# Ledger of designs, part 133: peptides against a protein of PDB entry 7UQJ

Target 1, 160 residues: chain A of PDB entry 7UQJ
Amino acid sequence: PELYQNFNITPPRGVLFHGPPGTGKTLMARALAASCSSDERKITFFMRKGADILSKWVGEAERQLRLLFEEAKKHQPSIIFFDEIDGLAPVRSSKQEQIHASIVSTLLALMDGMDNRGQVIVIGATNRPDAVDPALRRPGRFDREFYFPLPDVKARFKIL

## One batch from the design tools (peptide; made by RFdiffusion4, then SolubleMPNN)

Design b2_p16_6_s3 (from b2_p16_6, 8 letters changed)
Fold by OpenDDE base, seed 5:
Structure b2_p16_6_s3 (fold): chain B 160 residues (1-160), chain C 160 residues (1-160), chain D 160 residues (1-160), chain A 16 residues (1-16)
Amino acid sequence: as target 1 above (160 residues)
Amino acid sequence: as target 1 above (160 residues)
Amino acid sequence: as target 1 above (160 residues)
Amino acid sequence: PPPPRLYPPLEVPVPP
């Protein structure tokens, strides 16, 4: 947020953190939230999991997404962190595909409905960026992607 | 692994990492795997998600768990990391309960079937330790629990 | 500790964890403490912040450091983790420089006074390794340095 | 001196 404000850069609406599991994507998102929070300006950090969003009944998942975005807007500046956003991707069963497609469609609409002036950043984290719906990875949504490599094992071997 | 071997302590079969999301449980598991790996003795790190195990067809999930434990035994010393092991917990629908109960039962059997001499450690990570089946948290399974607290936000605010 | 003991390697007196904020330095230190703790040999983990050490009255900070090292020695094997050890670095005010220099001098003396047989490891974490007094980074002190990279800086620079 | 804030051991013993 502040980094983007200082450069007069429109903060990305959505940032996709991707990389092997356990590369610290979620930790980084929390770290960013904490580092962008000052004593005067606390960034509200919202966290959801893709799978937890899907575990809600049809229509309730969509409602929970709407409420999340409203709450994030109300508590701006804020970060919405979707951990395992690939968990919103349709698993290959026709009934699940419909449910997942509805939730993804709602998320798309919510990301599109974010006014550029809102101090709300959406961070998606995934281990499988290719499992994220390409529609989410378009400009105005998750338009920035960050790769989290495995911490250099060689750097760790120099520890030993 | 090596720490416990040197003390003639039977390495815990299972370790439960729990704590708020984004406390770096997965990063830690990878970190432990890498730190316990020497140039001569690489610990093979296997990673699965609870939700990904469940996303398999009934019976295939159980087969995949068996294969995972066999592969871990074949590549010992090894760590099996189950991220979001709470995702194996029954969601309160009767049909899902049966599927989840079957998978949990298979995991229990696999953990019980680990020969005490096997250099295989199972790490479960969860944000909701209370959502993990109590049977998994018994001695000889996930018999050790590690709490990952939120990094002290006040601590971080004084860094800035 | 034990890894170094098993190889007859003198455990480093001090290890510097450095890297961008939120790369999991503090988390790693805690994990190392937990991973090195067995049921029989619990490693006592002491944690202090650079800024919190400085927030003590002149001379009391030095006394607190001495007490910390004595307690760590008493509860060996132990890890002393100094989070934000760069917070002990003099900020460019002449009066603060004297206070910081005194504390750094005390820390140097305490690290030098650690008998090689003491199972006390000092871990310093910093976001600014160059802000750490070079005297602390010498052999017999923080003689090992571990870089916690940002997940792909190129990815991060494409955020910027 | 206030006892060092022993951070609770990260290891939560499993209740027996």
Scores: peptide ipSAE 0.000, ipTM 0.328, DockQ to the pose 0.038
Fold by OpenDDE base, seed 3:
Structure b2_p16_6_s3 (fold): chain B 160 residues (1-160), chain C 160 residues (1-160), chain D 160 residues (1-160), chain A 16 residues (1-16)
Amino acid sequence: as target 1 above (160 residues)
Amino acid sequence: as target 1 above (160 residues)
Amino acid sequence: as target 1 above (160 residues)
Amino acid sequence: PPPPRLYPPLEVPVPP
């Protein structure tokens, strides 16, 4: 949060962490939440799994997303981390289109409705950025992408 | 793998990584795989997600587990990482018992059938160790547990 | 430790984990300690913070370092993790030079005095590798460096 | 569903 204010950078409404599984996307999101929290301003970290929101909240996923964003807004400064966001907002595929389309539309609206003044950052993590609806990857949404490379072979060899 | 051979330590047949989500369990498993690989002896890292094996391979999950262990055995030294193992081997709950029971039984048999000479390590990661069948947590299976704490407040301050 | 013996790799006397805060350096070190531990041979993980050693042990820091290395040697196999090692071994800066120089000299001597047969690995973590005395980054000391990237520069600027 | 485990905020040391 504080880092963005100093650079007059419009805080990204969302950041997409992408890269192979287990590259530390979730850990990074937590660490960022940690690192941006001061003694005076604790960042609240909300973690949800895309597939869990879809599967556990069949028919209520929109409401649960709204509640999540409201809760995050109440607990500012906050980070909403969507792990496996490709499970929540898959690329619009014909056969499951309606349910996914409504959830995606709601998420888009929630991200668009975040006043840039809100100390709420949304982080999406995926192993498959191409499986995320391109509408989420536009400016004012997940407009920033982070590739979490596998530590390349040489970097791996140095940990051992 | 090789670490265990040198010390005449019976390589744990399995290691359970448990702790809150995003505590780097998967990253650790990858880092271990990476760190145990040399230029000459690359450790093959097999990653599967418990829920994916269960959901994508309905009726073939046993076969897919067998194939995975065979492939891991062919590509020794290897690590099999089960992410969200609680999704593959949930505690035997009455209503879905039969399919899960067969998968759990197969996984148990595969872990028991790993010759201690095998350069195959199985790592299971879960956020809910109590949701993993206790049979998997016995000696000769996931007999070692690693708690990935949330870096407690003080430890968090130290990572930042 | 054991991994290095099998490959006739001179075990690195030290590994420097560097990268931005919260990139999982400490978590990785803990998980390496965890993963290298067997039921019979638990790796003892010693964690110290560079600044804590400097601040809490004013005038006794050398003795505390010696005691730490002796204790690690007694509890082999062991990992000594120095978090924020730049706080312990800053680049020789003119005003605080004498106290830091003695601590750095002691740490260098302790790392140099580790027989390659010792099952003691030293991991240093820093956010500022350039703030670590280059003498520590030489072969036979912290001769291996791991960059824990933030998701590269563009990505950092987007979360910050 | 179990209440979202509010993970305590990671405390970040203020850079000096």
Scores: peptide ipSAE 0.000, ipTM 0.349, DockQ to the pose 0.038; fails the geometry check
Fold by OpenDDE base, seed 1:
Parts: C-alpha cells; sequence; structure tokens
Structure b2_p16_6_s3 (fold): chain B 160 residues (1-160), chain C 160 residues (1-160), chain D 160 residues (1-160), chain A 16 residues (1-16)
C-alpha cells in the first residue's frame, strides 16, 4: 500500500502470476504478503484454488467468491491469492459455458467493484495465462502480468 | 540415480513433499530434477496433478497412471511429480470409495511394481499429508516425507 | 558426494546460495538434503541461522560452530545449512570486527579442516553475497556459488 | 480424447 502510495502508483487491483508450474508463484505471493506485513501492519492473506472453487462449491461458487471478497475487504490490508486461476475462469469452451460464464462474470464484477481506495490486491497464479478468460486480463482486473521464468538451470546445476 | 548406485543406496521409490501451500514443493521438485540433470544425464520430469487425473480422465485414470509410469520407465532417469497427490488418493471417505479405491489400488501397484533398479523417483506433493491414503505412505511407496515449512518471515522480509 | 566422485569432481566443501530473499534458497537446501536422503542413507540436515549463532551464542559461537561440524561429521552424510550466512560472516565493518573476526576465522578453519573424504556439505544462503567475507568465497570453502534469480523483476515491480 | 497434453518435458534447458 505505502509502496504504491509513495510512488504515486495506483495499486494494481489484480496481478497475474504466470509461468511454468513450480516457478514459485504461490511462494512469491506468500512472500509478498509476509514482506508487506510489518509489525504494525499485518496483511491478511486469503488463498483459494480455482478448481476448488468450482468443484467444492458447485452451485455456490458465486456466493463463495462474494463472501471471499467481502472478508478480504473487512480484513484490509489483504491479498486474495487465486492459485490455478485458469481452473476458475477457463477460456469458454462450448461444453461448460454456463457455469463458467456465471463464475467469470461474478469474478469480473467483484474485481471491477473493488474501490481503488481498498487495500485488497488480487493475485492470480496460472501456468497457462492464455487459458484465462481474456476479460480477466483487461485493465482494472488482472491488468498486470508477471512471468515467472524457470529458475535458470545454471542456478540449479551449481546446487548439485 | 548414480548418487544412489554409487552409495549402494536403493533410490527411494517415493517421496512425499508436504507442508503449507506455496512453500515451493513444486519448485523444489523441479529444482531437484534440474539439479540431478547434468549435461550428460538429463532427468525426464513428468508432472501430473492429482485432481486432473481424476477429473480429466474419469474412467481412464488407471490407464493414464499406467501409461505415465511406462513412459517414465522408458525415459529413465525420470521423476514423476504428482502435484496435489491428496486429490488423487484422498483418504477413503465412505461416499466416494469405489473410484478412489481403484485409482489408489493402481497407484499402489505401480509403486510396488517399480523395479529397485529403475531410475524412476516418484514425488508426491500435498498440503495435507494426513489426507493421503495411509497405504501410500508405507515403506516402498511414499516412505520418505519432507516437510516444507513456511519460509520464515525473516526470509520473506528480504524478498521485498 | 558420489555425484561428485563419479564426475571426478571434488565435492565442494561449501556452496553459496545467493540471490534475492525468498528465491527459495532455504527451501532448495532442504529439498536437496531430502532428495539425497534414501532409505538406506539418510542425510542429516543441520540448519543454523547466521544471526542466531551470533546472538544466541555470544561468547560461545566458536564452540558451537566446532560442535556443529563435529556433529555433522559424526552423522555423515550430512549437510550444514547456514541460513543468512552474511549474518555470521559479515564483511568486516570496523565496529564489530573482533567477534566477527574470530567467528569467521573459526568457520574458515572448520571448512579448511574438512577432510575431502568427509560426506559433509556446507551450504550458505545469503541475499548479499558481497556482504560475506571474501575469505569464505575462496576455493576449498564456499567455492561454488548458486544464483537464485528473482522470478522476473517484472513480477516484483507490479506487485510493489 | 485429446492426447494427454504431455507437458512437453520441460527441457530444463541445460544452459549452454
Amino acid sequence: as target 1 above (160 residues)
Amino acid sequence: as target 1 above (160 residues)
Amino acid sequence: as target 1 above (160 residues)
Amino acid sequence: PPPPRLYPPLEVPVPP
């Protein structure tokens, strides 16, 4: 928050972490949350998995998303981390369109409805950014993308 | 592989990475695979997600597991990484017993059928080791467990 | 060890993991220890924090280092992981010179005194390799350095 | 069924 305020940078509402699996996207999100947590200012870290939202909350996924965003808003400053967000908002394939369309629409509305003054950051992690609905990758949503490269093998080889 | 051969150490057939989500279990598995890959000896890294095996291969999960282990055996030395293995082999809750029982039984048989001379290591990652079927956590299967603690907050503070 | 023996590579006495904090240095060290542990050969993993050695063992830090290396030697094969090694062996700044000089001298002597046949690997992790006494970064000590790159800086700046 | 998208072996690019 102060990082953004002091730099006159509007805090991104949404950040997309993308890159090969196991590049540390989730670790980075947790590390960011922890590092932004000072003794005086604990950041509340909410973690959800895209596939879990769909599979565990069949028929209630929208309500659970709303509750998550409300809880994140109540516990500001907060980070909502969606692991495998491509599992929550897959590119609309013809066979599962309606349920996905509603969840995507709800997530879009929740991200759009985030007041810029809110200290809620949404981080989505995916291994397939192109499998995320392009509507989520627009300005005011996941408008910031971070590529997590594989740690260079040189860094790995020297460990052995 | 040679690490194990030269030490007269039977390579562990299975290693369970457990710990809080985003502790870098997947990153570690990849880093291990990369580290064990020398210029002369590339380790083939197979990654599957427990939930994907169940959900994408409904009715074929057993066949896909067999194919995966055969392919890993063909491409030795190899690592099979199961991300979210608790999604593949959940503790048998009464309501989903049959499909899970078959997949668990297949995975058990595949792990038991691994020749000790094979350069195939299986790594399972979970956030809930107690949600993995105890049969998988026995000697000759996932008999080695690695706890991934949360990176200490001090390690996090320097990340920012 | 045998990885190094089979490659005709003298096992590094010391490996320096360096890179921005939360790049998974500690995680990597644990997983390396873990991966090198087989059923027949458990690697004993010793973890110490550089700052803890100084702060908790004021006046006994040298003795504690000696005991640590003796214990690691007794429990071969072993890995000694120094997290935040820059806290143990900071570049000699004028104000803390004597205590640090003694501890650095002891650590140097312990690393130099490691028999090449010993299956003890020392891993130092730091976020500031240039803050580590250059004497530790010489051949026969932390002579191998591993850079843990940040997941692309673009990934950090947009989170910040 | 689409062939299991074998994640191409992440050729851990052995750096040259």
Scores: peptide ipSAE 0.000, ipTM 0.334, DockQ to the pose 0.060; fails the geometry check

Design b2_p16_6_s3 (from b2_p16_6, 8 letters changed)
Fold by OpenDDE base, seed 4:
Structure b2_p16_6_s3 (fold): chain B 160 residues (1-160), chain C 160 residues (1-160), chain D 160 residues (1-160), chain A 16 residues (1-16)
Amino acid sequence: as target 1 above (160 residues)
Amino acid sequence: as target 1 above (160 residues)
Amino acid sequence: as target 1 above (160 residues)
Amino acid sequence: PPPPRLYPPLEVPVPP
C-alpha cells in the first residue's frame, strides 16, 4: 500500500516507461525509487537490463527472473527496474521463438503471480514500446505507460 | 597521494555511497572521478555492478574481482566503482551462503591487500547500507560512508 | 542520412566521447539518441560496456560484437554505445595480446564494414582516449572525438 | 581537468 501511495499511483503490477533513449527513464525510475524511500522506509531497488537477463542466462534466464522476483518480495518494499525491457521481452517473431518465448512467459507468470498487496513495483523502460511483447502491456502487467518526451535540447545540455 | 588530495579526503581504501536509489550516487562517484581527473592526471574509472559480477561470473567472480583490482592498480590513479554493491556483497544469510561468501571474502581480501599508498579508490554505492556485509564497512575497507539524501523532487524534474 | 542530420554531424562511423568519469558521456550519448528520436522516428539504442563484452564473452566476444552490429543494422536508425570502450579495445600491450587483439580486430572490421549510408552511429565513451587502441581512433572508425570538460562542480551539484 | 563521464544504468547485452 504505502509504496504505491508514495508513487502517487494506484498499485499497478508494472509501469512501462517509454520514450526515446536518454529522456531519463532510468533516472526517473531511480528517482521514483528514491522519492519513495525515506530514512524510515528504505526501498530496495533491483535493476536489470533486459538484454542482460537474456544473454547472461542462456538456459537460466527463467530461474534468474524467478530469483529476482523472490528477492524483490523478500526485500519489499521494492522496485524491480527492467531497463531496455524490449531486449528481454521482444515481440515474438518466428525465428528466435523458443528462448525469448520462455523468458517472456516466465516474466508474464511472475507479474501475474505478484500479489497486488505486495509492495513490489515493476518498472520497465524501453525506447520502443512497440518492440515489447503486447502480452506484457496488458492489465495486471505493464498496464500503465508513461511517455517521456524529449526534454528540450536546452534542458539536456544543462544536465550534462 | 594526489588522487586523495583531489578528493579532499584522507585516503580511505573504500567509500560507501548510500542513500535511496536515484539520489545520484553513481553520478556522484563519476563526478568525483571527474573532479579528480585533470589533463595532467587522467583517472581511470572502473565501473561494475554488484549483481553483474555475481551473476555473470558464477564460478569466476573471484577471478574477475582480482583482475579488476589488478587492472585498477596498473592504471592508477584509478577508481573502482561498485554500483549496487549490496548485490555483490549482501549480508550473509544462511541459504545463499557459499557463492556470496566467497565473493565477499575475495573483495575483503582485495581491499585489505590494497596498499594505502596506491592511488586506487574503491567507491561502493548502495541503496541499502544495511544489506552490505558489515565486514565491508570496517576500517581499511568501506570505512567512510556518505549519505545521499533525496534531492528535492523539484531538482529531479529539472534533470529529466 | 536523417539520423546524422539530427545529430548535426556528418556521418562518422564512430564518435568517441572522452573525458573523465562523470561528465555525462553516457547521458549525452543517450541524450543524443533521444534528440534524434521523434514520434515518427524511434532510434534503437544499444548499450554495451567494453569490459563486459571482454569479460562475459571469453571466446565469444567477437560473435557478440557481430550480433550487436547486425541487430543495430536491423533496427536502424540505431546507436551503438560502448561505454568504457577502453575496456574493450585497450592499447595493445604485449602480455594480454591474443584475446584483446581479436576483439579489437573484430570491432575494427565491423566499423569498417558499416555502410556510411546506414543509420547506425557508434558512440564510444572513455575516460582515457589514450588507452583506446589508436586503430579505433582512425578515419572511418572513431574519427570524431568530443571532449567533455568538467562542468563546474556547481553544475554537478544541481544534477545530483 | 578532464570532464566527468556519465555511465547509463546497467548494460543491456544483445540476446545471443
Scores: peptide ipSAE 0.000, ipTM 0.176, DockQ to the pose 0.054; fails the geometry check

Design b2_p16_6_s4 (from b2_p16_6, 10 letters changed)
Fold by OpenDDE base, seed 3:
Structure b2_p16_6_s4 (fold): chain B 160 residues (1-160), chain C 160 residues (1-160), chain D 160 residues (1-160), chain A 16 residues (1-16)
Amino acid sequence: as target 1 above (160 residues)
Amino acid sequence: as target 1 above (160 residues)
Amino acid sequence: as target 1 above (160 residues)
Amino acid sequence: PPPPELYPPLEVEVPA
């Protein structure tokens, strides 16, 4: 919060971390949660994998998303980190379309329903930003994207 | 081994990881320690924070550095990772000058005293490479630097 | 290079990165790949997710593993990173046992078939080391384990 | 369905 206040940066409702796998997206999200938490103000970090929501919660994924956002709201300030969000909200392809569409619709509604003043940040991580439903990448949702480049190979070689 | 043999790279006595916070410097150091350790030859990873050496060991920081390097030497192959090395070895500014100067001098002497054949790597991490005493950045010390770029600064700023 | 030469460290055939999610296992693996590659000798980094091999390549997972190891061998030096390896090689539980057992058996054979002189490192990442088949954790396979603790929050704070 | 694995909050030791 204060970090954002001083920069006059409206806290992003949603942030999309994208880049090749292992560029530190998950680490960054956790590091952000850690850096934003103080002794007085612990940030609650909620992590879900997009694929887990679909595979483990078939038919209840919407309810689980609602519960996740409710818990995150209850434990403000909080970060919801969706690792592999392309697994949760794939670009609508015809054959899996209805179930995915409903889950995406629920996620959109939950992100849209977050008051601008809410201390809930949603971070999505993907290796394939183009595989994420464009509706999630619109303003008020994952409206901020961060490319995690491969760490410069040259830089790391001198370490080893 | 062979990966490294072919590079004819004199093992850096010291490597400076620098870059904005959250760029994975500490993680990288741990992974390097991990990747370099075998079943036959475990790398011992020593981690210290620069600020902790000053704050927790006021008046004994030099002795603690010596002990650290001795333990690292005893447990070769080893990595000494100084997180936030700018907290240990700030650029000499007048008012904190004497204590810092002595600690820096001790660290310099310890790095210089490492035989080139020694299996001790020193990794320093900082967010402020310019706040690190230039004497530490000279050949035979932290003579290799790795910039850990921010994941697009716009990215972090929007998260934080 | 010399760091590793002097250490007589047989390159780990396999390294298991384990620890809580978002401790930077994937970032570390990429960092290692990057750190081991020079302008003259680029390390080829192959990444697969354990769950993707099972879900996308049902019935062909064994062939895909063979092809992956062949490509990695062709493009030496190389790193094969299995993210979420517990998704590929779960502890054999009775009901999913046969398909998983065959995939694990293939992975074991591929890791065992890597010449000790091979410039192919296999890194597995998991949040649940106990969910990885113990056969993969034996010498000559993922015989080195690295616990990625939650970065001490103090450490993360300086990273962000 | 098993309760969502709430990963325990990162104990962020903030230095005093």
Scores: peptide ipSAE 0.000, ipTM 0.237, DockQ to the pose 0.045; fails the geometry check
Fold by OpenDDE base, seed 2:
Structure b2_p16_6_s4 (fold): chain B 160 residues (1-160), chain C 160 residues (1-160), chain D 160 residues (1-160), chain A 16 residues (1-16)
Amino acid sequence: as target 1 above (160 residues)
Amino acid sequence: as target 1 above (160 residues)
Amino acid sequence: as target 1 above (160 residues)
Amino acid sequence: PPPPELYPPLEVEVPA
C-alpha cells in the first residue's frame, strides 16, 4: 500500500527486479522496505534465494514456500524478496525439471492466492529475466518489471 | 592497532556490524582492511560465513575456527570477518542447538584467548543483531557495535 | 574490441579484478558490460562463481566450462565473469588438488583456444590474487590486473 | 537425503 501510494501506482502483487547482478537489486528491495517503514509501521522483510529453494529444501520446498507466505501474511505489511529467482528455472535433468515445475507451480498458486488487499509485496530479483518462467510475469504475479541498469562507470569511479 | 589509532579508539577484540543486509557491512569490513594496509603493512583479510561454518564444517567447525584464528595470528596484522554471524544462532532443532552451542562456545573461547596486544581484529556482520548470542556481545568479544543504516533512496539514485 | 577501443587499449583475453571482496569487482565487471553495450550492440554477460565450479559441477566442471565458452562465443560480443576465481585454488586435500588442477588446466586451455579477434572478454574476480594460479596470469590469459581498492570510508559515508 | 535445513524466515525488521 504505502510503497505504491508513494509512487502513485496500484500495488502489484509482484515486482521483478532484473538486470546485471551487483546492480543493487537486493539493495533496492531492502531500501524500498526501509523507505516504506515508519515508526508506526515496520515492514517485515523476508528473503529467500531461488537456488536455496531448489537445493536446501529438496522435498519440502513447496511447504517452505507456503510457510513463508503465511509468515509474511502474519507480519503485514511485509516484503518477500526472492533473490536469484531465475534459480527456480529448470536445469536440464528431467527429474529436476519436474521438481522445479512443481516449485514454480506452488509459487504461482501462492501469488494467485494472495488477496489483492493484503500488504504483502513479492519482489523477485533475477540476472536473467528471460530464464524466469513467463507464467510468473503474468498479471497478478510479477506484473511489474524494473530494469536495474549498471551504474555509469563515471558514477562508480566517484564512489571508488 | 593502526585502524583504531586512526579513529582514536582503543582496539576492541571484536566489532559487530549490524543492519539490513546489502547495507555494505561486508564492504566496510573490507574497506577497513585496505585502509589500514600500507605498502609496508599488508593486512591479511580472512572471511567466513556463519552459515558455512554450520553446514560445510559439520563435525570439524570448531577445529576450522581454531585453525582460522591461528592463521590470523600468524599473518598479523589481520582481520577475521564473519559474515552472517547470526547464522551461528541456534535453529529450533535440539540437535542443531547443541551443535551451534558448541561452535559458539568455541568462538567465545577463541575471542577470549586472544591477547589484547595482538593485531587480530574480529568483525562480525549480521542482519539480525538480536539473533546473535548476547555472550558474543560482551566486553572483550564483539564489544563495539556499528549500525549500518540503509542508504537514503536519494543517495542511491545519485549513484545509479 | 569496443570496450578496449574506448579505453585505447588492446583487448586482453582476460582481466583479473583483485582486491578486498565487496570492493565492487562484480559490480565493475557488470558496469563494463553495460557501458560497452549500445542499442545496436548488446553485450551478453555470463557469470560463474569459482566455488560453484568446484562444488556444484563435480565431475562435469570441465564440460560446463567448455559449454560456457561456447555459449559466450555464440553470443558475441560477450563477457565471461568468474567471481571468486580463487575458489578454483586447491584446498589441502590431494584429491581436491587433482580435481582443481584439472579444472584450472581446462580453463587455461579454453583461454588459450580463444581467437584474439573474438569479442569474448574473460574477467576473473578474486579476493586473494596470490591464491590464483600464476599460470592464469600469463600473457593471453588474465594478463591485465586491476586492483580494486576499498572505497574511502568518507566516500562510502557520502553514499550512505 | 540430508535433513532439510529449515532456514528460519530471515525476519529482518527493517527499522524505520
Scores: peptide ipSAE 0.005, ipTM 0.260, DockQ to the pose 0.061
Fold by OpenDDE base, seed 4:
Structure b2_p16_6_s4 (fold): chain B 160 residues (1-160), chain C 160 residues (1-160), chain D 160 residues (1-160), chain A 16 residues (1-16)
Amino acid sequence: as target 1 above (160 residues)
Amino acid sequence: as target 1 above (160 residues)
Amino acid sequence: as target 1 above (160 residues)
Amino acid sequence: PPPPELYPPLEVEVPA
């Protein structure tokens, strides 16, 4: 409720969904997109997987991120959902430094370059908020976090 | 029920699943594949994401679509599920014209080239049927559409 | 329950989740990762789709599998989830021999090379266990199989 | 055997 209301009233620039795997982060991001889309205001939902951007685009990932944000801006109101964003933006201290650092720096710059007037929301989902570069968790980026607790075994068995 | 019955009796060449994100389009496509597969008639289910085909295969996407359809034909009865097909087949009027146009034209040709005698069903899922090239929504392509309404908040909370 | 208990007590080297599409194999794999992760023992969850490895990495798929297993080993306890593993490891008798055979042989070698002392579990999900190379279903690889029955129509409608 | 379902690239969940 509150997240939906806040999403409609003051769309945050970036929201980090974090919690154990299978807690419905992806479903909620999708559901958020759905609930914020009305007949009058169709939201464009872009889904990317963090590791997909890294691995597909070895040498082109930065360009693909730029294109994604440009397309999201072009089709606003838009949601960019990064599933498993820790795959895209691992902590800079990790030994896979150069390629990751460039992609993360590009994502930071793109998030920083989004006009507050743009109706583009970025949702990152991760099982590991601590694996996400702290620079992404700063104000004007993923500055809102939502924890998804593990559903109890009964809730899981109802989803499965 | 009706879609399952119609799927077993007269498999449409193409079905467009559309509706808000998180309405279970992907789950339904999978479920459709499951329910149409029996011990006597195993269905081969191919899943692709529209944006993945575009982005992975810059310059090879057309070939990959051809290979996908050839393989689906080889392993019929088959379902080709394009999740987020608006990522693969954006409206031709979008500024990313050349690459998208070639891929869309290839998909059109592949769908047109499927013998109506082939037991290959193409399911496209999108949140934005209006973002799908209208040429794909014509007879002999995605000529059946199924709307997935937003589950009520209670239904969403039971899935999350 | 039993799978969770067995997963915590004696993590199998490989588990094949098979069953009709939309039976929650992916959700279960994520849920398994989540339930096995505690505050004391965070599990690293790696998700790959079988077909993504084949298609992205035409000529590099073997290297990417090696890197995946190395990262999983580095971040143990880990789960490597291959969704739609039949896309990665089609039966060797299929006419697309050379590329598939190399990738499958690499996956076999990686699974064989995992020390039984490593806390890396590989979960493969497929709708078609018969489409998975029988060599992957041998002891020391995907030697445990879990069948996901089609949820009844009512269960599906509760998940959708 | 059914062809490889060529999927989108890896969600590498990089451990925390």
Scores: peptide ipSAE 0.000, ipTM 0.176, DockQ to the pose 0.080; fails the geometry check

Design b2_p16_6_s4 (from b2_p16_6, 10 letters changed)
Fold by OpenDDE base, seed 5:
Structure b2_p16_6_s4 (fold): chain B 160 residues (1-160), chain C 160 residues (1-160), chain D 160 residues (1-160), chain A 16 residues (1-16)
Amino acid sequence: as target 1 above (160 residues)
Amino acid sequence: as target 1 above (160 residues)
Amino acid sequence: as target 1 above (160 residues)
Amino acid sequence: PPPPELYPPLEVEVPA
C-alpha cells in the first residue's frame, strides 16, 4: 500500500505469488508487509490459508471472507495474504465444487468491491498457478503474477 | 560446522548471506542452526547485529566480539550469525571509520584465530555484499557467499 | 538424512517445525533438503500438505501415506515434509474426527515402522504446535521441535 | 481410477 501510494501508483488489488512450494512466497509476503511497514505506517498483515477457508469455515467461509476484507479495510494500509489460494480450488467432488464456487465467487466480489482508494493489497500464494481459477487472475483481481523460482540449488550447495 | 566436518570438508569459517532485505537471510541462518541442532547435538545459535555492535557496544565492541567467539567456542557446535554485517561498515566519518576499522580488524582476527577444529560457523548476512569489507570476504573468513535473490525483482517491481 | 548419517547420529525420525505462519518453515525444509543433497547424494524431497491428505485423499489418505513412505524409503536418503501437519487436526465433526484419527494413526504407524536404518526424515511444519496430536510429538516420531519465531519486527526494522 | 498422479517428486536436481 505505502509503496504504491508513494509512487502515485494505484496499488494492484491482487498479486499472485506462484512457484514451487517453500520458495518463500509466504516469507516474501510477510517480508513485503514488514518492509512496507515503517515506524510511521504499520501495514496490517492478514493471513489466511485457502484450505482453512474451505475446511474451518464450512458454512461461514463467505462471511469470514467478508469480515476479513472489512477488517483489512478498517486497518489499512493492509495486506491480505492468502496462502495456498489454490486450496480454494475444488477438491474434485460436486459438493465441494459448489462450496468452492461460492467461496471463489465471494472472493471475486470482495476483490471487485475494493475501492481503488483502498490501501488493501491481496496477495495470493500458490504452488500451482494454473490451479487458480482464471477468474481470479483477471484485471482488477490477481492481475499481477510473480514467479518464485526454487532457490538456485548451486546457492544451496555452497551453504552445504 | 557439523555438516562440513562429517564430509571431511573443512567447515567454512564464514559464510556470507547476501541479497535484498527480507529475502530470508536471518530466517535461513536460524533455520540452519535449528536444522543442524539435534537432540544429541544442539547447535548454539548466537545472533548479533552489525549496527548493535557499533551502537550498543561503543568502546566494548571488540571485547564483546571476543566474548562472543569464546562463548561460541565454549558451546560448540555453534553458529554466530551477524545480521546486517554491512552495518559494521563505517558510516563515512573519520571517527566512525577508525571504530569500524578496529571492530573489523578484531572480527578478522577472531575468524583467523578459529582453529580448523572449531565447530563454529560464522554467518554474516548483508543486504549490500559490496559494503562488506573485502578483507572479510577472503579465504578462511567469509569465503563462501550465498545470494538470496529477491523473489523475482520483476515480481517486486510489479508488486511495487 | 546425510547430516545425521555423517554424524553417526540416528537421524531423528521426525522433526516438527513450528512457529507463526510464513516464518519460513517450508522454505527451511526445502533448504534442508537441498543442503543435505550433495552431488554424490541427492536427497529426495517429498512434500505433502496436511489439508491435502484430508481433502484430496478422502478414502485413500492412508494408502497414499503408505505409498509416500514407501516411495521415500525407495528414494532414500529422503525428506518427507508435511506442510501444515496441524491440518491433519480433526475438523470438528464426528465423521471428520474418525477420518482424522485413522490418518493420524496411519502416520504414527508409518513413523514407528521407519527402520532406524532408514535415511528418511519426516519434517512436519505447523503454525500451531499445540494443534498437533500429542501422539505425533512422542519419542520416535516428531520428537524434535524447532521454533521458527516471527522475525522480531524490531529485528526487521533494523534490517530495513 | 488412474493412480493419483504422485506430484512428480520435485527432483530438486542438485545441479552437478
Scores: peptide ipSAE 0.000, ipTM 0.241, DockQ to the pose 0.048; fails the geometry check

